# Peptides against a protein of PDB entry 7BBL: the designs that were tried, part 55

Target 1, 86 residues: chain A of PDB entry 7BBL
Amino acid sequence: IAQESLESQEQRARAALRERYLRSLLAMVGHQVSFTLHEGVRVAAHFGATDLDVANFYVSQLQTPIGVQAEALLRCSDIISYTFKP

## One batch from the design tools (peptide; made by RFdiffusion4, then SolubleMPNN)

Design b2_p15_6_s4 (from b2_p15_6, 6 letters changed)
Fold by OpenDDE base, seed 3:
Structure b2_p15_6_s4 (fold): chain B 86 residues (1-86), chain A 15 residues (1-15)
Amino acid sequence: as target 1 above (86 residues)
Amino acid sequence: RVAELEALYRELAPL
């Protein structure tokens, strides 16, 4: 029985996580998303689009502590996590 | 195609 190498197991795990991430982006379209940013900042916005190469999030109706911004760009490096109801 | 992938994700997300 050829045992799968540890490296092969890690490659499958990384591929599965990447696929799940991409599917979450598709499911996010047209929904309000809650983003957790650094320093405990939380914002909510409607998902518009993403740049898959750079992982920028193009959003609308961004709710911030200061007010609502009609259109905004969130950089992936600024985002700790996100949640939404599909 | 996008709608199909969204539906598939919704089915798998609760698991």
Scores: peptide ipSAE 0.020, ipTM 0.514, DockQ to the pose 0.095
Fold by OpenDDE base, seed 2:
Structure b2_p15_6_s4 (fold): chain B 86 residues (1-86), chain A 15 residues (1-15)
Amino acid sequence: as target 1 above (86 residues)
Amino acid sequence: RVAELEALYRELAPL
């Protein structure tokens, strides 16, 4: 049995994680998502779209501690985690 | 498969 190289295994693992991420993005379209940001900040918003190249989330009805924004842009680098109900 | 998901995402994301 030809053993797959470590590099090939890592490449498949990265591809699988990316696939799972992309599937989650598809699944969250139109849903309210809870985002955890740095320093314990939590926000909720309706997911609209992402910019895959710039790694941005385009959201609506962003609920923040300081009020609600009708439309907003969240950078992926500012997001620690998110959760939603499919 | 990843490329297919990216293409689908780009198509559906504006909706």
Scores: peptide ipSAE 0.019, ipTM 0.513, DockQ to the pose 0.700
Fold by OpenDDE base, seed 4:
Structure b2_p15_6_s4 (fold): chain B 86 residues (1-86), chain A 15 residues (1-15)
Amino acid sequence: as target 1 above (86 residues)
Amino acid sequence: RVAELEALYRELAPL
């Protein structure tokens, strides 16, 4: 039985994680999403779109500790995690 | 941009 190489297993694992990520992006369309950022900052916003190449989230009605921003850009590198109710 | 995500998802879904 030919064993799959470790490198091939890692490639499949990365592909599966990427699929799950993309699935989550599709599922959050039209929903309010809660984002956890660095330093314990939590915000909620309506998901608009992403820019996959630039790694940005385009959101609306961003609820921050200091108020609501109508339109905002969140950098993916600033996001630790997110949750939403589909 | 949603269409691009859908295309990428469809491409990766079998993997």
Scores: peptide ipSAE 0.021, ipTM 0.529, DockQ to the pose 0.146
Fold by OpenDDE base, seed 1:
Structure b2_p15_6_s4 (fold): chain B 86 residues (1-86), chain A 15 residues (1-15)
Amino acid sequence: as target 1 above (86 residues)
Amino acid sequence: RVAELEALYRELAPL
């Protein structure tokens, strides 16, 4: 029985991570999400939608260190991690 | 239950 190639193993790992990411987007709809940004900045917002091609998060009630924005766009490149309760 | 996801997942978004 031939061992699966490293390339095939990596492909499955990427596919699994992609699926988990997409499922997380569905799960966070309408929920408050806590985002960790660069320089130790943390914000919270209600998730609205994403643009997968542009890598943006469309959010509402964005709580920032300087105030609350009713609607905002977060670039995925600015986000280190996020947490939410589904 | 809290779900946490890292920046690595976003790198897969356009793929």
Scores: peptide ipSAE 0.021, ipTM 0.533, DockQ to the pose 0.063

Design b2_p15_7_s1 (from b2_p15_7, 6 letters changed)
Fold by OpenDDE base, seed 3:
Structure b2_p15_7_s1 (fold): chain B 86 residues (1-86), chain A 15 residues (1-15)
Amino acid sequence: as target 1 above (86 residues)
Amino acid sequence: MTVGTEEVLQARLAA
C-alpha cells in the first residue's frame, strides 16, 4: 500500500500550524487579546497589526503590571501564546 | 481561541 513519507507528513503538520496562525490574525482584528510572555508575564491589549516578515505585533491600550501604554510593540520572539474571543 | 508556542514558532521560522 502506498504510504506518504514521514517527511511529507511533518511538512503538512507544519503547514497546518502556519495556517492556524494566519487565520488567528484575521480573527484578532478589533479584539482585545491576552498575551502570555516569558517569566510568567501576562498583558492585555487590542490588536492593531503585524509584520509578516518580522512578526512584530502592533497593539494599543497595553495593560501591564505597572500601567497602561496607549500604543506598543510586542516582538514575536517574546510571545509564548495569546488568547482572545473571536 | 488560543494560539500557542508551536504556531508562533512556525510563524517566526517561515518569515
Scores: peptide ipSAE 0.535, ipTM 0.881, DockQ to the pose 0.070
Fold by OpenDDE base, seed 5:
Structure b2_p15_7_s1 (fold): chain B 86 residues (1-86), chain A 15 residues (1-15)
Amino acid sequence: as target 1 above (86 residues)
Amino acid sequence: MTVGTEEVLQARLAA
């Protein structure tokens, strides 16, 4: 019985996650997004754009516990997850 | 829609 190699399976899994991410970008354009960051920090902001080569999130109206930033940059390294209504 | 750690991680690693 021929079966896909473990490496191939892992590659497909990574590709699926990447595709899901990219599709989420298309869906979140112009929407408010809730970002879960490290240290239990949660913020909300309107999605603007991303750098595909660095995966930075350029957002507006970033709501934090201490105020609102008109424009802000969120790095993927700081983001645990994000949620939005498509 | 929720995008989690694994998706974000892969995005970062693929950059």
Scores: peptide ipSAE 0.535, ipTM 0.879, DockQ to the pose 0.070
Fold by OpenDDE base, seed 1:
Structure b2_p15_7_s1 (fold): chain B 86 residues (1-86), chain A 15 residues (1-15)
Amino acid sequence: as target 1 above (86 residues)
Amino acid sequence: MTVGTEEVLQARLAA
């Protein structure tokens, strides 16, 4: 029986993860998002836009443990996960 | 909705 290669399976899995990410961007527009960053840091901010080629998050009303920034940039490399209510 | 480490990682790698 013909079997899908491991490489092909991994490719589909990566594509599914990418699609989920992109759909989340559409869903979070205008919503506050809770971001979990490294070292146990958690912040909340309203999603504005993203730079898809660099994966930067442009957000507003960033609430950090030490204060609030009206406008801010979060690099994707700083983010472990994020949660929001669609 | 929660987007986790694997989705975020792929976002970085795809960029």
Scores: peptide ipSAE 0.537, ipTM 0.878, DockQ to the pose 0.068
Fold by OpenDDE base, seed 2:
Structure b2_p15_7_s1 (fold): chain B 86 residues (1-86), chain A 15 residues (1-15)
Amino acid sequence: as target 1 above (86 residues)
Amino acid sequence: MTVGTEEVLQARLAA
């Protein structure tokens, strides 16, 4: 039975991860999202938008350990994971 | 829905 190359398998895996990311952006618009950042920091915010070239997350009502920020920007590099209800 | 380290990492790499 024919088997695709390892390179092709890895390419499909990366594409699937990218698709999942993009679909999550569509699904989270207007919703509150829980973000897990480095050093165990967890914040909640309403998703507004993102820029596809830099992957900054533009959010509102950011709940941080020290208070609420009405408007905020989360850098993709700061984010470990995020969870929301579609 | 949860998006993890792998998805976020790929987002950064693809950007």
Scores: peptide ipSAE 0.534, ipTM 0.878, DockQ to the pose 0.068

Design b2_p15_7_s2 (from b2_p15_7, 5 letters changed)
Fold by OpenDDE base, seed 5:
Structure b2_p15_7_s2 (fold): chain B 86 residues (1-86), chain A 15 residues (1-15)
Amino acid sequence: as target 1 above (86 residues)
Amino acid sequence: MTVGTEEVLRALLAA
């Protein structure tokens, strides 16, 4: 009978996503992560860190079809998703 | 695990 407002439900959903994200960052530190970028491009790299505003991903050993980049900066705007083994 | 960037960013920016 009693239920949360739509606004409250949405707020909880956002909070859950924020928590999941932050925990994922902790879990991927130092691990190889597969990044899916636009145009069907996929690259692999070891996660380093992100900006406080979550604008960039600092990675190392970035593997691309044309070679390996020791250190690289991936902009969040270029990333669709990322996958890793916890 | 897989994380979708757009969805996460929207959540972070919303609150």
Scores: peptide ipSAE 0.505, ipTM 0.849, DockQ to the pose 0.072
Fold by OpenDDE base, seed 4:
Structure b2_p15_7_s2 (fold): chain B 86 residues (1-86), chain A 15 residues (1-15)
Amino acid sequence: as target 1 above (86 residues)
Amino acid sequence: MTVGTEEVLRALLAA
């Protein structure tokens, strides 16, 4: 019987993750998103756009422990995860 | 919906 190679399986898995990510971006546009950063820091902001080249998140109304920033740039490398209501 | 960025980044950069 024909079986998919391990490499092919991994490729499909990565493709699925990429698709899920991109769909999540579309789903969060304009919505408030909770971002979990390193060291237990959590912030909330409205998602604007991303820069796929360097994986930056452009957000607005960023709520941080020290105040609200009208517009901000979150580096993906600083983000552990994000949560939102689709 | 919750997304972990580390795994996503790896997937994005790997292909």
Scores: peptide ipSAE 0.509, ipTM 0.852, DockQ to the pose 0.069
Fold by OpenDDE base, seed 2:
Structure b2_p15_7_s2 (fold): chain B 86 residues (1-86), chain A 15 residues (1-15)
Amino acid sequence: as target 1 above (86 residues)
Amino acid sequence: MTVGTEEVLRALLAA
């Protein structure tokens, strides 16, 4: 039985994650997204876009524990995960 | 759909 190399398997896994990420960005445009941040903080916002270096999420109507921001930037490093309904 | 950013970043930064 032909076996795929470990390196090839890892490459496919990374490619799948990149594909999943890119498709999620397209799917969430204009939709409300729930962001899980550190220290158990959770916020909701409408997704706009990300920058070219994938460092920031440009969002609108950001609902935080202390209020709503019309426009905001969420740093990827501050985000543990995000959830949305396609 | 849920996406974990740490795992995504690792995938994006790796070849």
Scores: peptide ipSAE 0.510, ipTM 0.851, DockQ to the pose 0.069
Fold by OpenDDE base, seed 3:
Structure b2_p15_7_s2 (fold): chain B 86 residues (1-86), chain A 15 residues (1-15)
Amino acid sequence: as target 1 above (86 residues)
Amino acid sequence: MTVGTEEVLRALLAA
């Protein structure tokens, strides 16, 4: 019985993750997003856009422990995860 | 919906 190679299976899994990520970005538009950062810090903001190299998240109405920023830049490397209601 | 950035970045950089 012919079966798909391990490398091929892993490649498909990575492709699925990439597609899921891109679709999540589209779904984030117009919704408030909760960002989990390092050291247990969590902030909420409205998603604006990401740059081409996926290094930065441009957001608005960022709610932090010390106040609200109208516009802000979050580095992807500082973000552990994000959650939103589609 | 929850997305982990580390896993995503690994997938993006691997292909």
Scores: peptide ipSAE 0.508, ipTM 0.851, DockQ to the pose 0.069

Design b2_p15_7_s3 (from b2_p15_7, 4 letters changed)
Fold by OpenDDE base, seed 5:
Structure b2_p15_7_s3 (fold): chain B 86 residues (1-86), chain A 15 residues (1-15)
Amino acid sequence: as target 1 above (86 residues)
Amino acid sequence: MTLGTEEALRAALAA
């Protein structure tokens, strides 16, 4: 039975994640998103845009444990995951 | 929907 190489399988998996990620960014525009950060911190904010090169998330109405920040920058490296309702 | 950023971003930025 013909079988894809491991490299080919991994390439397809990465391509799928890439597409899912990019599509999610478009879908999040204008929606409130829940961000899970390091150290168990979770915040909510309205998604604005991302800087793909620098991997920054530009958000508004960031709700944190200490208050609300009108506009904020979340570095992707600080984000573990994000959840939103399409 | 929920997405993890680490692997997703790495895949998206991969050359």
Scores: peptide ipSAE 0.276, ipTM 0.760, DockQ to the pose 0.078
Fold by OpenDDE base, seed 2:
Structure b2_p15_7_s3 (fold): chain B 86 residues (1-86), chain A 15 residues (1-15)
Amino acid sequence: as target 1 above (86 residues)
Amino acid sequence: MTLGTEEALRAALAA
């Protein structure tokens, strides 16, 4: 029975994640996004753009436990996950 | 939809 190699399967899985990530960035533009950070911290912000090579999220109206920031930068390394409605 | 940032970023930046 013909089957894919393990490396081929991993390649397709990685490609699928890349596609999902890139499309999510497009879908998030102008929408409010919920970000889950470390230590149980959750913030919400309107997504503006990303710096793909630096892995930063440029957002507006960032709602944090200590207040609202009109403009803010979120580093991907600080983010565990994000959720939004397309 | 929900995405895990670490895994998604790793996949996006991988060669």
Scores: peptide ipSAE 0.275, ipTM 0.757, DockQ to the pose 0.076
Fold by OpenDDE base, seed 4:
Structure b2_p15_7_s3 (fold): chain B 86 residues (1-86), chain A 15 residues (1-15)
Amino acid sequence: as target 1 above (86 residues)
Amino acid sequence: MTLGTEEALRAALAA
């Protein structure tokens, strides 16, 4: 019986993950997002936009353990994961 | 919903 190649399966998986990622970025606009950073640091911020080229997250009202930043830039490399309510 | 950025970024850059 016909079977999709491993390479094709991986390609579809990457495409699906990319789509999910991009859709989440659109869905996050205007929402508060919880970001999990390294060393167990967790912050919350209102999502503004991203720079897809360098995967920077431009956020506002960033709530950190020691205060709130009106505007902030989060590098994707600093972010382990993010959570929000669609 | 929750997404992991490292895996997502890797996919975005590779796809």
Scores: peptide ipSAE 0.272, ipTM 0.764, DockQ to the pose 0.074
Fold by OpenDDE base, seed 1:
Structure b2_p15_7_s3 (fold): chain B 86 residues (1-86), chain A 15 residues (1-15)
Amino acid sequence: as target 1 above (86 residues)
Amino acid sequence: MTLGTEEALRAALAA
């Protein structure tokens, strides 16, 4: 039987994940997003924009345990995952 | 939808 090479499968998987990521960024515009950060910290904020190369998340109305921050920057390195309703 | 940032970023920046 003919089977796609492992390298090709991995390439497709990366491409799919890349597309999913980029599409999510587009879909998040103007929406509230829940961010899971390190040390069990979870915050919510309205997504504004990102720097695709640096992966900085520029958000507004950031809800933290301390309070609400009008504008904030979340470094991608601080983010484990994010969830939103498209 | 939920995405893992680290893994997604790695894929996005990869060739």
Scores: peptide ipSAE 0.276, ipTM 0.755, DockQ to the pose 0.077

Design b2_p15_7_s4 (from b2_p15_7, 5 letters changed)
Fold by OpenDDE base, seed 2:
Structure b2_p15_7_s4 (fold): chain B 86 residues (1-86), chain A 15 residues (1-15)
Amino acid sequence: as target 1 above (86 residues)
Amino acid sequence: MTVGTEEVLRARLAA
């Protein structure tokens, strides 16, 4: 049985992850997203846009433990994960 | 849908 190279398998895996990421961005448009940050901090915000390469998240109505921020920028490095309802 | 940033970072590196 023919088997693709390890390099090819890894390439497909990375491509799949990128596709999943991009699809999530599309699905997030107009929705509120729950972000899990470090130190157990959780915030909610409406997704606006992101930089494809930098992965900065531009959001609005950011609900934080200390209040609501009308406009905010979340750095990917500050986020552990995010959840939303497509 | 839940997305981990580890996955996002790997996806970025593949971009």
Scores: peptide ipSAE 0.438, ipTM 0.798, DockQ to the pose 0.073
Fold by OpenDDE base, seed 3:
Structure b2_p15_7_s4 (fold): chain B 86 residues (1-86), chain A 15 residues (1-15)
Amino acid sequence: as target 1 above (86 residues)
Amino acid sequence: MTVGTEEVLRARLAA
């Protein structure tokens, strides 16, 4: 019985992850997002945009433990995960 | 909806 190669299966898996990521970005536009950073730090901000190559997140009204920043840049390397209501 | 950056990185590099 013919079966899909392991390489082909891995390719489809990567494509599925990429699609999910891109769809999440579209769904985040204009919404408040909760970002979980390292060492238990959590911040909330309105999503503005991101650069696909570097994965920098440009946000507004960033609520931090010590105050609110009108505009801010969050690097992907500083983020563990993000949650939002679609 | 929750997205982990590990997944984001894999998706980004796979593009």
Scores: peptide ipSAE 0.439, ipTM 0.799, DockQ to the pose 0.075
Fold by OpenDDE base, seed 4:
Structure b2_p15_7_s4 (fold): chain B 86 residues (1-86), chain A 15 residues (1-15)
Amino acid sequence: as target 1 above (86 residues)
Amino acid sequence: MTVGTEEVLRARLAA
């Protein structure tokens, strides 16, 4: 039985990761998302959109420890993870 | 659902 090449396996793995990410973005639309940032900071905001190439997150009603911002931009480099209820 | 940034970065760079 012919084995799938390592290169082909890696291709499928990359595709799966991309699909998972994209599906999460679609699921986030219209939902409040909790973002875990560096230094133990956690903020909540409504997801608006993202730039797929740089993974910038455009959000609204950003709740921070010092107040609420109507609109904000969260850079991927500032985010450790995000969680939401689909 | 929880998504880590490392996974996001890998997905972005591998796209």
Scores: peptide ipSAE 0.424, ipTM 0.793, DockQ to the pose 0.071
Fold by OpenDDE base, seed 1:
Structure b2_p15_7_s4 (fold): chain B 86 residues (1-86), chain A 15 residues (1-15)
Amino acid sequence: as target 1 above (86 residues)
Amino acid sequence: MTVGTEEVLRARLAA
C-alpha cells in the first residue's frame, strides 16, 4: 500500500494553514480586529490590508492604551494573536 | 475567529 510520506503530510498541513490565514485576511477586511500583543497589551483596529510576504498589517482607528491612531502599521512580530467577528 | 501568529508565520514561510 502506497503511504504518503511525512514530508508530503507536512506540506499539506502547511498549505492548509496558509489557506486558513489567507481566508482570515479576506474575512477581516473592513472589520474591527482585536490584536493581542506582547507584554499583555491589547489593541483594536479596523483591518485594511497586509503585505503577505512580510506580514505587516495596515490598519485604521488603532485603539491603544495611550490613544487612537488614525492609521498605523502593525508588524506580525509584535503580535501574538488576533481575533475578529467574521 | 482567532488566529495565532505562530500559525501565521508558519503559513507565511510556507508561501
Scores: peptide ipSAE 0.439, ipTM 0.800, DockQ to the pose 0.073

Design b2_p15_8_s1 (from b2_p15_8, 6 letters changed)
Fold by OpenDDE base, seed 2:
Structure b2_p15_8_s1 (fold): chain B 86 residues (1-86), chain A 15 residues (1-15)
Amino acid sequence: as target 1 above (86 residues)
Amino acid sequence: MLGTPEALEAAIAAL
């Protein structure tokens, strides 16, 4: 039985991660995302884009406990998790 | 759909 090379297996694993990433971004566009931050803070915002270099979230209509911010940047270091419905 | 920064960074690193 011909076994797939280790290099080919690694290539497929990277391709699967890339596909998951791109599909997730497409699913988020224009949708509200709920973010869980530190200290139990939860916010909601419309997804705009991500920064590939820093993995930041560029969002709009950020709903915080103290009000709404029209445009905002959320740093991954501040985020515990996020959820959205495509 | 559920996501975490760690999972996102792992996916970005694989690009």
Scores: peptide ipSAE 0.224, ipTM 0.763, DockQ to the pose 0.078
Fold by OpenDDE base, seed 3:
Structure b2_p15_8_s1 (fold): chain B 86 residues (1-86), chain A 15 residues (1-15)
Amino acid sequence: as target 1 above (86 residues)
Amino acid sequence: MLGTPEALEAAIAAL
């Protein structure tokens, strides 16, 4: 059985990551996302878009401990993790 | 679904 070349295996790995990225974006559109930030801060917001270069999260109706912000930008560096229900 | 910025960045880098 001819083993798949290392280059072919790497190509499949990259393709799998691309598919994961695209499916994640599609699943988030229009849904409320719960973000876990540093120092135990948790916020909720509706997903709008991400930035390809910086991986910023553009969100709406951001619920924070001090109030609601209609539109907001969450920096990738501020986010530990996020959860959402597709 | 659970996500992390690191996982997203890795996926973006593979585009």
Scores: peptide ipSAE 0.220, ipTM 0.758, DockQ to the pose 0.082
Fold by OpenDDE base, seed 5:
Structure b2_p15_8_s1 (fold): chain B 86 residues (1-86), chain A 15 residues (1-15)
Amino acid sequence: as target 1 above (86 residues)
Amino acid sequence: MLGTPEALEAAIAAL
């Protein structure tokens, strides 16, 4: 049995991770997401869509420390991580 | 489920 090259194994691993995150994105639509931003700020919002070119997050019902915004845009550069329940 | 923008960007780049 021919051993798959290390390069091809790594390529498949990357592809699998990419697929996982794409599926995660689809699962996120319409759900509440918790975002961890810089300086320890955490917000929660319903995910609407992304701008795939710059990966902006378009969200609704954004809960911030000082109130709720009906609609908002979160830039990828502002986001450290996010969590959600599918 | 945990995600990061960097991982999402990597996935987007594969489209």
Scores: peptide ipSAE 0.224, ipTM 0.759, DockQ to the pose 0.128
Fold by OpenDDE base, seed 1:
Formats: C-alpha cells, structure tokens, sequence
Structure b2_p15_8_s1 (fold): chain B 86 residues (1-86), chain A 15 residues (1-15)
C-alpha cells in the first residue's frame, strides 16, 4: 500500500491550516464577532483587522457590559474563544 | 463559525 511521505503529509497539514486561517479572516470581515473573554466576560464587536504576529483583534463598535467603544484592541491572551456568523 | 486564539496562532505559524 503506497503511503504518502511524512513531508507531503506535513505540507498538506500546513496548507489546510493556511486555508482555514485565510477563510476565517475573510469570513469575519464586516461581521460582528462575539468574544468570550476570561472571568466570564462576553463582548461583541465588528471585526476590523488582525495582526499576523500576535493575532490581536482590532475591532470596532465593541459592546461591553459598561458601554460601547468605537474602536478597541482585543489581545489573544484575553480571549478564550470567538464566534461569528459568516 | 467557532474559533480560538490557539487555533488561529497555529494557523499563523503554518503560513
């Protein structure tokens, strides 16, 4: 039985991750994203951009328990998970 | 769609 080389498997895995990343970014553009933060805090904001180095989320219209911020930065270290409707 | 920072970081590392 022919088996794909380890190098080919790794290459396909990287390609799949790249595709997932790019598709996720494209899907988020212009959409509201719901963020689950630490300590049970949940916020919603419109996706603006993500930096490629640290994956910080640059968002707009951030809805927090205490009000709305026109623009904000959400650090990945503060985020547990996020959801959005493509 | 559901995402996590860890999954995103892994995807970025694969670029």
Amino acid sequence: as target 1 above (86 residues)
Amino acid sequence: MLGTPEALEAAIAAL
Scores: peptide ipSAE 0.225, ipTM 0.762, DockQ to the pose 0.083

Design b2_p15_8_s2 (from b2_p15_8, 6 letters changed)
Fold by OpenDDE base, seed 3:
Structure b2_p15_8_s2 (fold): chain B 86 residues (1-86), chain A 15 residues (1-15)
Amino acid sequence: as target 1 above (86 residues)
Amino acid sequence: MVGTPEALRAAIAAL
């Protein structure tokens, strides 16, 4: 059984990560996402986009305890996790 | 589905 080269294994690992990224974006677009922030704060919004360094999430219809923002920027450093139904 | 910004960053770094 010819063992795959280390280089070939690394190429497959990178390809798998790229596929995961693309699938994640496709699954979030157009759906309401629930964001868990620090100190137990949770907000809901529609996912719009993220920048390439994943510094920010650009969202719409952000539901917060003080009201709804039509457009908003969420800093990814403030986000612990998010959930959505694809 | 559950996600984290860290997981997205790791995936983008492979592009």
Scores: peptide ipSAE 0.430, ipTM 0.846, DockQ to the pose 0.084
Fold by OpenDDE base, seed 2:
Structure b2_p15_8_s2 (fold): chain B 86 residues (1-86), chain A 15 residues (1-15)
Amino acid sequence: as target 1 above (86 residues)
Amino acid sequence: MVGTPEALRAAIAAL
C-alpha cells in the first residue's frame, strides 16, 4: 500500500488550517462579534479586518459600557476569546 | 462559533 510522504501529509495539514482560517474570516466579515476581555469586560462589534500577525482587530459599531464607537481597534492581547454567528 | 486570537495566529502561521 503506497503511503503518502511525510511532506505530503504536512502540506495537507497546512492546507486544512488555511481553509479553516479563510472560512472563519469570511464568516465574521460584516457580522457582530462578541468579545470577552480581561476583568470580565464584554464588548460587541462588527468585524472588519485583522492584521496578518493578528495584533489587532479592526471593528465598527463597538458597543462598550460607556457607549458606541463608530470605528475602533481592539488589541488582540486584551481579548481572551470571541464568539459569533455566521 | 468560538475563537481565540492565539488560535487565529496559529492558523495564519500555517499559511
Scores: peptide ipSAE 0.428, ipTM 0.848, DockQ to the pose 0.080
Fold by OpenDDE base, seed 4:
Structure b2_p15_8_s2 (fold): chain B 86 residues (1-86), chain A 15 residues (1-15)
Amino acid sequence: as target 1 above (86 residues)
Amino acid sequence: MVGTPEALRAAIAAL
């Protein structure tokens, strides 16, 4: 029984993280996400996409305290956390 | 499910 190399184990670990990430994105796409922003502000929106450096979330139907925006960009620097039901 | 942008960035860095 050949032991898997350390490099192979690390490669599998990275692959598992990538798969988890991709599945999480797929689970989030099109669903309403609740965003907790600074100063206790909470907004809800449907997740569309993020850029590769996760600088922005591109969302739709953004519910803010002053109204709903059909399409919007949330800066990730403004987001403390988010929650959604897949 | 709960997440943070920081955790998401970390996951992308592993791609």
Scores: peptide ipSAE 0.426, ipTM 0.848, DockQ to the pose 0.076
Fold by OpenDDE base, seed 5:
Structure b2_p15_8_s2 (fold): chain B 86 residues (1-86), chain A 15 residues (1-15)
Amino acid sequence: as target 1 above (86 residues)
Amino acid sequence: MVGTPEALRAAIAAL
């Protein structure tokens, strides 16, 4: 059995990660997502879309300590991480 | 499931 080259293995690993994240994006659309922002701020919102360069997340029903915003733009540079239920 | 914008950006940029 010819052992797959290291480069080929790395390429497959990258492809698998890319597929996983793309699938997660598709699974996130229309669902509530919990966002962890800087300074310990956490918000929840329904994910709508992102830019092709993932500069912004376009969300709806943004829950903040002050209230609910129907539509909002979250800058991805302000987001540390997010969680959702697929 | 946990994600980061950075990981998502890297995946999309590599398409």
Scores: peptide ipSAE 0.433, ipTM 0.848, DockQ to the pose 0.110

